# Designs tried in a protein design run: peptides against a protein of PDB entry 4GXB. Part 131

Target 1, 277 residues: chain A of PDB entry 4GXB
Amino acid sequence: VPTEEVSLEVLLSNGQKVLVNVLTSDQTEDVLEAVAAKLDLPDDLIGYFSLFLVREKEDGAFSFVRKLQEFELPYVSVTSLRSQEYKIVLRKSYWDSAYDDDVMENRVGLNLLYAQTVSDIERGWILVTKEQHRQLKSLQEKVSKKEFLRLAQTLRHYGYLRFDACVADFPEKDCPVVVSAGNSELSLQLRLPGQQLREGSFRVTRMRCWRVTSSVPLPSGSTSSPGRGRGEVRLELAFEYLMSKDRLQWVTITSPQAIMMSICLQSMVDELMVKKS

## One batch from the design tools (peptide; made by RFdiffusion4, then SolubleMPNN)

Design b2_p21_5_s2 (from b2_p21_5, 10 letters changed)
Fold by OpenDDE base, seed 3:
Structure b2_p21_5_s2 (fold): chain B 277 residues (1-277), chain A 21 residues (1-21)
Amino acid sequence: as target 1 above (277 residues)
Amino acid sequence: SLEERYLQLKEELDEYLKKNA
């Protein structure tokens, strides 16, 4: 792609559009810096955020595809997909809510966290009770962003990324699940036949290893899964988990977002390593 | 179908969250 100046749209979690003038040859960090400059985010806070490739659904919800890598050219990465559904989104890239304190010290950082948190609550990524919802709405009406965030930090799945419904082989084969990543875990929400809804927690510290596998389904004649076009690549995330003392078990999640899940796992592990050092 | 199961799960999750709110 020839080096040219272009206008690139980057979305915030709430769908707010940030237009930046960048070069087609600008790498992810260059674009991130341009977005930060446009928002007046201080340089020392840029590292708390990342750019993500997402698919925007009809309802405006984002399905996270992957984090943009350092070597990537965001303009090329998004335009090469030749679909208006794909967007670049700015989101915080850390997991520990303690880092919110650093970001909240700045007005722009505070606004970004606030907007993201409001969006996550509205999308049901953060779980709230009726009473908590009332309290949050009251704080929102008062425009008390700091207090809003402090309350939000106490909520279930605060800081989690929720994925689209998918399939796991745990606890049984072809089990529909909703996966969320956060707090150094994968949370699997599921319901077995005749049972109540439950949540399975898989802590990254108990994962021996994980891998992403890509496969092309063989045209087996009979199973018309209606919506997946013939020949769609099947992505799987498999991780080996320490279920009990000296008992390792593989868990496999089949999802188009398997790559994003693996990125989340790696990111959570990396953050834990930084904290231990 | 798998899609129907996803929809059911979503509905059940929503109901569960409402009940435990």
Scores: peptide ipSAE 0.057, ipTM 0.693, DockQ to the pose 0.018
Fold by OpenDDE base, seed 2:
Structure b2_p21_5_s2 (fold): chain B 277 residues (1-277), chain A 21 residues (1-21)
Amino acid sequence: as target 1 above (277 residues)
Amino acid sequence: SLEERYLQLKEELDEYLKKNA
């Protein structure tokens, strides 16, 4: 792609548009810096955020495709898909809520976290009770962003990334699940026939390994995922998990977001390593 | 269908969230 100056749209978690003038040859960090500059985010806080490629759903929700890598050209990455559904989103890129303290000391950082958290609650990524919701709304009305975040930090799945409903082979084959990544785990929410909603927690520290595989279904396989035509690439995330003492079991998640899930896993592991260091 | 199961799961999750909210 020829090097040209272009206007690139980057969205915040709440869908707010940030327009930046960049070069088509600008790498992810260059674009991120441009976004930070546009928002007046200090340089020392840039590292707490990342750019993500997402697909905007009909309801306005974001389906995270992947984190943009350092060597990528965001303009090319998004435009090459030739679909307006694909967007670049700025989101916090850490998992431990303790890092919120660093970010929220700055007005812009605080606003970004607040906007993201509000959006995550509205989208049902963060789980709230009626009473908690009332409290959050009260704080939102008062525009008490710090207090809002402090309360939100105590909520279930705060800081998690929620994926689109998908299929797992756990606890049963072809089980519909909602996967969320956060707090050094994959949370699998599911309901078996005749049972109540349940959550399975898979801690990354108990994962021996994981892998992403891509396959093209053979024409004979009738198990088409809803909305995927015949011959579409199937992505799977498989991880080997220590279920009990000396018992390893493979769990496989079939999802178009398998890559993003693996990125989350690696990111969570990396963060844990930094904390141990 | 799998789609129906997803819809049911979503609804149940939404209800769960409402009940626990």
Scores: peptide ipSAE 0.132, ipTM 0.748, DockQ to the pose 0.018; fails the geometry check
Fold by OpenDDE base, seed 5:
Structure b2_p21_5_s2 (fold): chain B 277 residues (1-277), chain A 21 residues (1-21)
Amino acid sequence: as target 1 above (277 residues)
Amino acid sequence: SLEERYLQLKEELDEYLKKNA
């Protein structure tokens, strides 16, 4: 793509549009800096955020495809897909809520976290009780962003990324699941026939390894996930998990978001390594 | 069917979210 000045739209979690003028040749960090400048986010806080490629669903929700890589060209990455449903989204890119303290010290950072958190609650990514929801609404009405975030930080799946419903081979083959990544784990929500909704937790510290594979379904193969057309590439995330002492078991998740899941796993591991250092 | 199970799971999750909203 020739180097040209273009207007690029970057969305916040709440769907707010940020228009930035960038070069087609600008790398991810260049675009991120442009977005930060547009928002008046200080340079020292830029590292707490990343750009993500997402698919906007009909209801306005975002299905995360992947994190944009450092040397990637965001304009090319999004436009090459030739579909308006693909967007670039700015989101916080750390997992430990302790880092919120650094970001919240700045007005713009606070606003970004607040907007993201509100959106995550509205989308059901953060799980709230009726009473908690009432409290959150009260704080929202008072525009008490800091207090709102402090309460939100205590909520189940705060800081998690929720994926679209998909299929896992755990606890049984072809089990529909909703996967969420956060707090150094993959959370699998599922309901087996005749059972109540339950959650399985897979801590990254107990994962020996993981891999993403892509395959083309055989014509005789039933599409295991709703919405998968014939001939679509099947993505799988498989991880080897320490179930008990000296007992490793593979768990496989079949999802178009398998790449994003793997990125989350790596990101969580990386963050843990930084903390141990 | 798998599709039916997905729908059921989604409905239950949505209901859970509504109850907690």
Scores: peptide ipSAE 0.230, ipTM 0.816, DockQ to the pose 0.019; fails the geometry check
Fold by OpenDDE base, seed 4:
Structure b2_p21_5_s2 (fold): chain B 277 residues (1-277), chain A 21 residues (1-21)
Amino acid sequence: as target 1 above (277 residues)
Amino acid sequence: SLEERYLQLKEELDEYLKKNA
C-alpha cells in the first residue's frame, strides 16, 4: 500500500469514535500514540492500552479477533478485510486490577476505564446482581467514576474478556460453552441438558502448554451445520491441563476466536511472570 | 442466585443452542 495520510477511526469500548490522522505505513505503536495524543492520554499510560481488531456485530457488540501486533500496520490490517464490520478498538491490556490504580490517577485514564467498564457491564461481560446493578446505575447517574470503578472491581469477571459462544470437548464432546479470559484463567460457562448453568475454571498456572490449530473441514456430504459455510477454516485452541495430581488432560475449544484466546493466555502468563520478577 | 449473575450469558448460550439445534 502506498504511504499516504489517512483518517483512521479507532473505537473506544463504548463505541465512541476517535479519528486520528496517520500514515498508512504507521505501525501499531504509532497509531496507538496518535490515539493517545488525540485523547490527551499521558505517554506513561499508553502502555496500559492496546489496539485490537474486532468484528462489530449487528447489535453493536464487539467480537475480538486479535490484538494488533507491534509490527502490524493497523490501517492495512483493518482495510484488507474489506468489510466495514471490522474495527480497531482501544482497550486496556492488563489483567490485574491493581494496575487500575495507576491509570485512574489520570482523568483521561479514568474516563477510559470507566467507559470500558460501563460497556462491559452493559454487554454482560461483567456479571452483576440486580442490587449491584442498581448501585452501579446510581453511581453512573452521579457520574462518580472512581466509586463506580471501585465497586465494579469487586464484581465477578471484572476485567475479563468474553468470547462468543463456541464449542468445547469438555466436559463432554461438542459442548456449547461461553469462554471468558481473565484473572489468569479461562472460565468456561456451560449448561448441559437438564442441568443448571455451570462454570469451569482453567487456571493458566495449571496449563502445561497450549496451541492453536487450523483445519479445513473436509466436505463431508452429510450434516454440514448450515451455519458453517463450506470452506471456512476451523480454528481450535487446545491446552493440556493438570486436572489432578499427575493427571494431564487435553481440552479443546473450537472457536473463530481461538487466536484471541491464545493471545489472552500468553498475555496473562506474561503478566504473571512480571509480577514474580 | 447463579441465574441472576449469569442471566446475560445464559441468554447468549441459549440463543446459541437454538441456532445450532
Scores: peptide ipSAE 0.091, ipTM 0.664, DockQ to the pose 0.022

Design b2_p21_5_s3 (from b2_p21_5, 7 letters changed)
Fold by OpenDDE base, seed 1:
Structure b2_p21_5_s3 (fold): chain B 277 residues (1-277), chain A 21 residues (1-21)
Amino acid sequence: as target 1 above (277 residues)
Amino acid sequence: SLEEVYERLREELLERLREEA
């Protein structure tokens, strides 16, 4: 692509649009810096955020496709897909809520975390009781962003990334699940027929390894889930998990977001390593 | 493929973890 000056749209988690003037040849960090400058985010806080490629759903929700890598050209990455459904989103890129303290010290950082958290609650990524929801609404009405975040930090799945409904082979084959990544784990929520909602927690520290695989469905297989067009690549994330002492078991998640899940796993591991050093 | 790139990154990190452990 020839080097040209372009206007690039970057979305916040709440759908707010940030327009930046960049070069088509600008790498991810260059674009991130441009977004930070547009928002008046200090340079020392840029590292707490990343750019993500997402697909906007019909309901306005974002399906995370992948984190943009350092070598990527965000303009090219999004435009090459030739679909208006694909967007670039700015989101925090750390898992430990302790880092919120650093970001919250700045007005712009505080606003970004607040907007993201509100959006995550509205989308059901953060799980809230009726009473908690009432308390959160009260704090929103008072525009007490710090107090709002402090309460939110105590909520179930705060800081988690929620994926689209998919299928896993745990606890049973072809089990419908909702996967969320956060707090150094994958959470698998499932509801089996006639059973209560169950959650399986898979800590990354108990994963020996993981892999992403791709396959093309054979035309003869009747298991065409109604929504998959002919020839759609099937992605799977498989991880080997220490279920108990000396018992390893493979768990496989079938999802178009398998790549994003693997990125989350790696990111969580990386953060844990930084904390141990 | 992007998938291959991510797998390589994981291998490198696992190797680093093994060297530090």
Scores: peptide ipSAE 0.017, ipTM 0.566, DockQ to the pose 0.172; fails the geometry check
Fold by OpenDDE base, seed 2:
Structure b2_p21_5_s3 (fold): chain B 277 residues (1-277), chain A 21 residues (1-21)
Amino acid sequence: as target 1 above (277 residues)
Amino acid sequence: SLEEVYERLREELLERLREEA
């Protein structure tokens, strides 16, 4: 792609648009810096955020596709898909809420975290009770961003990334699940018909390994469910988990977001490594 | 590789967990 100056749209978690002028040849960090500059985010806080490729759903929710890598060209990465559904999103890229303290010290950082958290609550990524929701709403009305975040930090799945509904082979084959990544775990929420919500927590520290596989379904003569076009690549995330003492079990998640899930796993492991070093 | 480091960490963590279980 020829090097040209272009206007690139980067979205915040809440859908707020940030327009930046960049070169088509600018790498992820260059674009991130441009976004930071546009937002007046200090340079020392840039590292707490990343750019993600997402698909915007009809309801305005984001389906995370992947984290943009350092070597990528965000403009090319998003435009090459030739679909307006794909967006670049700025989001915090750490898991430990302790890092919020660093980010919250800055007005812009605070605003970014606040906007993200509000959005995550609105989207149901952060789980709240009715009472908690009332409290959060009150704080939001008062525009008490710090207090809002402090309360939010105590909530279930704070800081988690929620994925689209998918299928897992746990606890049984072909179980519909909602996967969320955060707090050094994958949370698999299962609601079977007529049953209560069940949650499986899979801590990354108990995962021996994981892998992403891609397969092309063989045209099996069986009735393709109308929604999956013939020949769609199936992605799976499989991880080997220590279920109990000396008992390893493979868990497989079938999801178009398997790559993103693996990125989250790696990111969580990386963060844990940093904390231990 | 970073990957190797992570594998080692995972193994160590798993071993510890196995010992504590």
Scores: peptide ipSAE 0.018, ipTM 0.564, DockQ to the pose 0.039; fails the geometry check
Fold by OpenDDE base, seed 3:
Structure b2_p21_5_s3 (fold): chain B 277 residues (1-277), chain A 21 residues (1-21)
Amino acid sequence: as target 1 above (277 residues)
Amino acid sequence: SLEEVYERLREELLERLREEA
């Protein structure tokens, strides 16, 4: 692609649009810096955020596809898909809520975290009780962003990324699950027939390894997932988990977001390693 | 080691993403 100056739209978690002028040849960090500059985010806070490729659903929800890598050209990455459904989103890229303290010290950082948190609550990524919701709304009405965030930090799945409904082979084959990544774990929420909602927690520290695989379903296979056209690539995330002492078990998640899940796993591991150093 | 496994996986992932780009 020839190097040209272009206007690129980057969305915040709440769907707010940030327009930046960049070169088509600008890499991910260059675009991120441009977005930061546009928002007046200090340079020392840029590292707390990343650019993500997402698919915007009809209801306005974001399905995260992947984190944009350092070598990528965000303009090319998004436009090459030739669909307006694909967007670039700015989101915080750390997991430990302790880092919120650093970001919240700055007005722009505070606003970004606030907007993201409000959106995550509205989308049901952060789980709230009725009473907690009332408290959050009260704080929102008072425009008390810091207090709002402090309360939000105590909520279930704060800081998690929620994925689209998918299928896992745990605890049973072809079990419908909702996967969320955060707090150094994958949370698998499932509802079996006649049972209450259950959550399986898989801590990354107990994962020996993981892998992403792709396969093309055979036309003759009876397991036609309704709605997937012939020829769609099936993505799977498999991880080997220490279930108990000396007992490893493979868990496989079938999801078009398997790549994003693996990115989250790696990111969580990386963060843990940094903390240990 | 667990660390070695993570590093290898990271490299493989990055390589795959580069090939797809």
Scores: peptide ipSAE 0.016, ipTM 0.550, DockQ to the pose 0.967
Fold by OpenDDE base, seed 4:
Structure b2_p21_5_s3 (fold): chain B 277 residues (1-277), chain A 21 residues (1-21)
Amino acid sequence: as target 1 above (277 residues)
Amino acid sequence: SLEEVYERLREELLERLREEA
């Protein structure tokens, strides 16, 4: 791609558009810096955020595809997909809510966290009770962003990324699950027919290893999954988990977001390692 | 409404962007 000055749209979690003038050859960090500058986010807070490639659904929800890597060219990465549904999103890139304290000290950082948190609640990524929801709404009406965030930090799945509904082989084969990543775990929410919602928590510290695999389904005549075109690559995330003392079990998640899930796992592990150092 | 909160936040950010521009 020839080096040209372009206007690149970067979305906040709430769908707010940030237009930045960048070069087509600008790498992820360059674009991130441009976005930060546009938002007046101080340099010392840039590291708390990352750019993500997402697919915008019809309802405006974001399906996270992957984190843009440092070597990537965001303009090229998004435009090469030749679909307007793909967007670049700015989001916080840490898991421990303790880091919110650093970000919240700055007005722009506070606003970004606030917008993200509101969006996550609206999208059902953060789980709230009716009472909690009432309290949050009250704080929103008062525009008390700090208090809102403090309350939000106590909520279930605060800081988690929620993935699209997918399939896992746990607890049973071909179980429909909703996976969320956060707080050094993968949460698998399962609703079996006639059963209550169940949640399986898989702590990354108990994962011996994980892998992402891709496969092309053989053209079997009865591809019963409506909408998967013939030849679609099936992605799977498999991890070996310490279920109990001396008992390892493989858990496999089949999802087009398997790559993103693996990125989350690695990111959570990395953060834990930083804390231990 | 949550939507109203988003709009207010957006306005605040836009105003800030205009002041810098």
Scores: peptide ipSAE 0.000, ipTM 0.278, DockQ to the pose 0.017

Design b2_p21_5_s4 (from b2_p21_5, 10 letters changed)
Fold by OpenDDE base, seed 1:
Structure b2_p21_5_s4 (fold): chain B 277 residues (1-277), chain A 21 residues (1-21)
Amino acid sequence: as target 1 above (277 residues)
Amino acid sequence: SLEEIYEKLREELEEYLKKNA
């Protein structure tokens, strides 16, 4: 790809567009810096955010594909897919809400966290009761961003990334589940026939290992994954989990977002390691 | 592994850049 100056669109979590002028050869950090400059985000806060490749769904929601790596060229990474459904999104890239305190000290950082949190609530990524929703709305009307975030930080699945509905082999084979990553865990929510909504919590500290695999279904085989066509690549995340003392069990999630799930797992582990150092 | 996936991605990106240079 020839090195050229281009206008690149980067979206915030709420779909707000940020246009930046960059080179096609600019790496992820270069683009991130350009976005930060456009937003007037201080340099010392850039590290709290990352660029993600997402697919925009029909309803306008984002399906996270992966985090853009340091070696990538964001312009090339998004345009090479030859589909306008793919977008680049700016989002916070830490898990511990304690880091919000650092980001909220700056007006721009505060605004970014606020916009993201509002969007996550609207999308149902953060779970709220009726009373909590009323309180949040009141704070939004008052434009009290700090108080809004303080309340939001107490909510279930605050800071989690929610994935598209997929399939797992836990607790039973071929269970439809909604996976969310956050607070050093994978949360698997499911409703079995005749049962109430259940949640399985899988802490990363109890995962011995994990892996992502890809396969092509056999022509004669039924695709067990909803929405996948014949011959479509099947991605799976499998992790070995310590269920109880001296009892390891493999759990397998079949999802086109298996790569993103793995990225989240690694990111959560890395953050925990930093805290222990 | 995740590392293997990113190595493949790196290779694919490099190939793409070479083809479209």
Scores: peptide ipSAE 0.027, ipTM 0.507, DockQ to the pose 0.093
Fold by OpenDDE base, seed 2:
Structure b2_p21_5_s4 (fold): chain B 277 residues (1-277), chain A 21 residues (1-21)
Amino acid sequence: as target 1 above (277 residues)
Amino acid sequence: SLEEIYEKLREELEEYLKKNA
């Protein structure tokens, strides 16, 4: 792609548009810096955020595809897909809520976290009781962003990334699940026939390894999974998990977001390593 | 369809969250 100045749209979690003028040859960090500058986010806080490639769903929700890597050219990465559904989103890129304290000290950082958290609640990524929702709404009406975040930090799945419903082979084969990543775990929510909703927690510290695989289904007469045409690439995330003492078991998640899940896993592991150093 | 199952699961999750709120 020729090096040209272009206007690039970057979305916040709430769908707010940030327009930045960048070069087509600008790498992820360059674009991130441009976004930060546009928002008046201090340079020392840039590292708490990342750019993500997402697909905007019909309901306006974002399906996270992957984190943009340092060597990528965001303009090329998004435009090469030739679909208006794909967007670049700015989101916080850490897991430990303790880092919120650093970000919240700045007005712009606070606003970004607040907007993200509001969006995550509205989208049902953060699980909220009726009473909690009332409290949050009251704080939102008062525009008490810090207090709002402090309350939100106590909520279930605060800081988690929620994925689209997918399939796992746990606890049973072809089990429909909703996966969320956060707090150094993958949370699998599921309801088996005749059972109540339950959650499986898979801590990254108990994962021996994980891998992403891609396969092209053979045109076998098997009913194409709804929404995927014949011959579409299937992605799977498989991880080997320590279920109990001396018992390792593979768990496989079949999802178009398998890559994003693996990125989350690696990111969570990396953050844990930083904390231990 | 799997899609229908997923949508139902999502709805159930939402309802569950509302009830256990």
Scores: peptide ipSAE 0.051, ipTM 0.682, DockQ to the pose 0.018
Fold by OpenDDE base, seed 3:
Structure b2_p21_5_s4 (fold): chain B 277 residues (1-277), chain A 21 residues (1-21)
Amino acid sequence: as target 1 above (277 residues)
Amino acid sequence: SLEEIYEKLREELEEYLKKNA
């Protein structure tokens, strides 16, 4: 691809469009810097954010595909998919809410966190009670962004990334689950027939290892997943988990977002290593 | 592995860039 100046659209979590002029040859960091400059985000806060490839659903929700890597050319990565459903999104790239304090000191950083948090609540990624929702709405009406975030930080699954409904082999084979990543864990929510909603917490510190595999289903396999056309690549995330003392068990999640899940796991581990250092 | 996945992505992107250069 010849090096050309192009206009690239980057979305915030709330769907706000940021248009930046970049070169087709600009790498992920170059594009991120261009977005930061456009938003007037200071250089020392750029590292708290990353660019993600997402698929925009019909309802406007984002399905996260993967984090853009340093070697990637964001313009090429998104346009090569030849579908307007794919977008580049700016989102915070840390897990510990303590880092919010650094970001919130800046007006632009505060606005970005606020917009993301509002969106995450609206999309049901952050779980709220009726009373909490009322309080949040009141703070939003008062435009008290700092107080809004302080309240939000106390909410269940604050800072989590929620994935699309998928299938796991835990606690039983072929269980429909909703996976969320955050707070150094994978949360698996499920409701078995006749049971209440259950949540399984899998802490990354108890994962011995994980892997992503891709396979093409054989035509004869009765994979009961309605609607996946014959020949679609099946992605799986498998992790070996310490269930109890000296008891390791493999858990396998079948999801088109398996890559993104693995990226989240690695990112959470990396952050924990930084904190211990 | 995740590393293998991204290596493959890099190769695919490089090939794409060569074809469209």
Scores: peptide ipSAE 0.032, ipTM 0.622, DockQ to the pose 0.087
Fold by OpenDDE base, seed 4:
Structure b2_p21_5_s4 (fold): chain B 277 residues (1-277), chain A 21 residues (1-21)
Amino acid sequence: as target 1 above (277 residues)
Amino acid sequence: SLEEIYEKLREELEEYLKKNA
């Protein structure tokens, strides 16, 4: 792609558009810096955020595809997909809510966290009771962003990334699940036939290893699920988990977001390593 | 369809969250 100046749209979690003038050859960090400058986010807070490639759904929800890597050219990465559904989103890129304290000290950082948290609640990524929802709405009406965030930090799945419903081989083969990543775990929500909704927690500290695999489904003459085009690559995240003492078991999640899940796992592990040092 | 199962699961999750809220 020839190097030229372009206007690039970057979305906040709430769908707010940030337009930045960048070069087509600008790398992810360059674009991130441009976005930060446009928002008046201090340089020392840039590292708390990342750019993500997402697919915008019809309802305006974001399906996270992957985190943009440092070597990528965001303009090229998004435009090469040749679909307006794909967007670049700015989101916080840490898991421990303790880092919110650093970000919240700045007005712009506070606003970004607030907008993200409101969006995550509205999208059902953060789980709230009716009473909690009432309290949150009251705080939102008062525009008490700090208090809103403090309350939100106590909520279930605060800071988690929720994925689209997918399939796992745990606890049973071909089990529909909703996966969420956060707090150094993968949370698998599922309902088996005749059972109540359950949550399985897979702590990254008990994962021996994980991998992403891609496969092309063989044209099986049988009823391919109508929504999977015959040529779509099947992505799977498999991890080896310590289920009990000296018992390792592989768990496989089949999802088009398998790459994003693996990125989350690595990011959570990396953050834990930083905390231990 | 798998998609229908996913939508049902989402609905069930939402209902569960509303009830346990």
Scores: peptide ipSAE 0.032, ipTM 0.677, DockQ to the pose 0.019

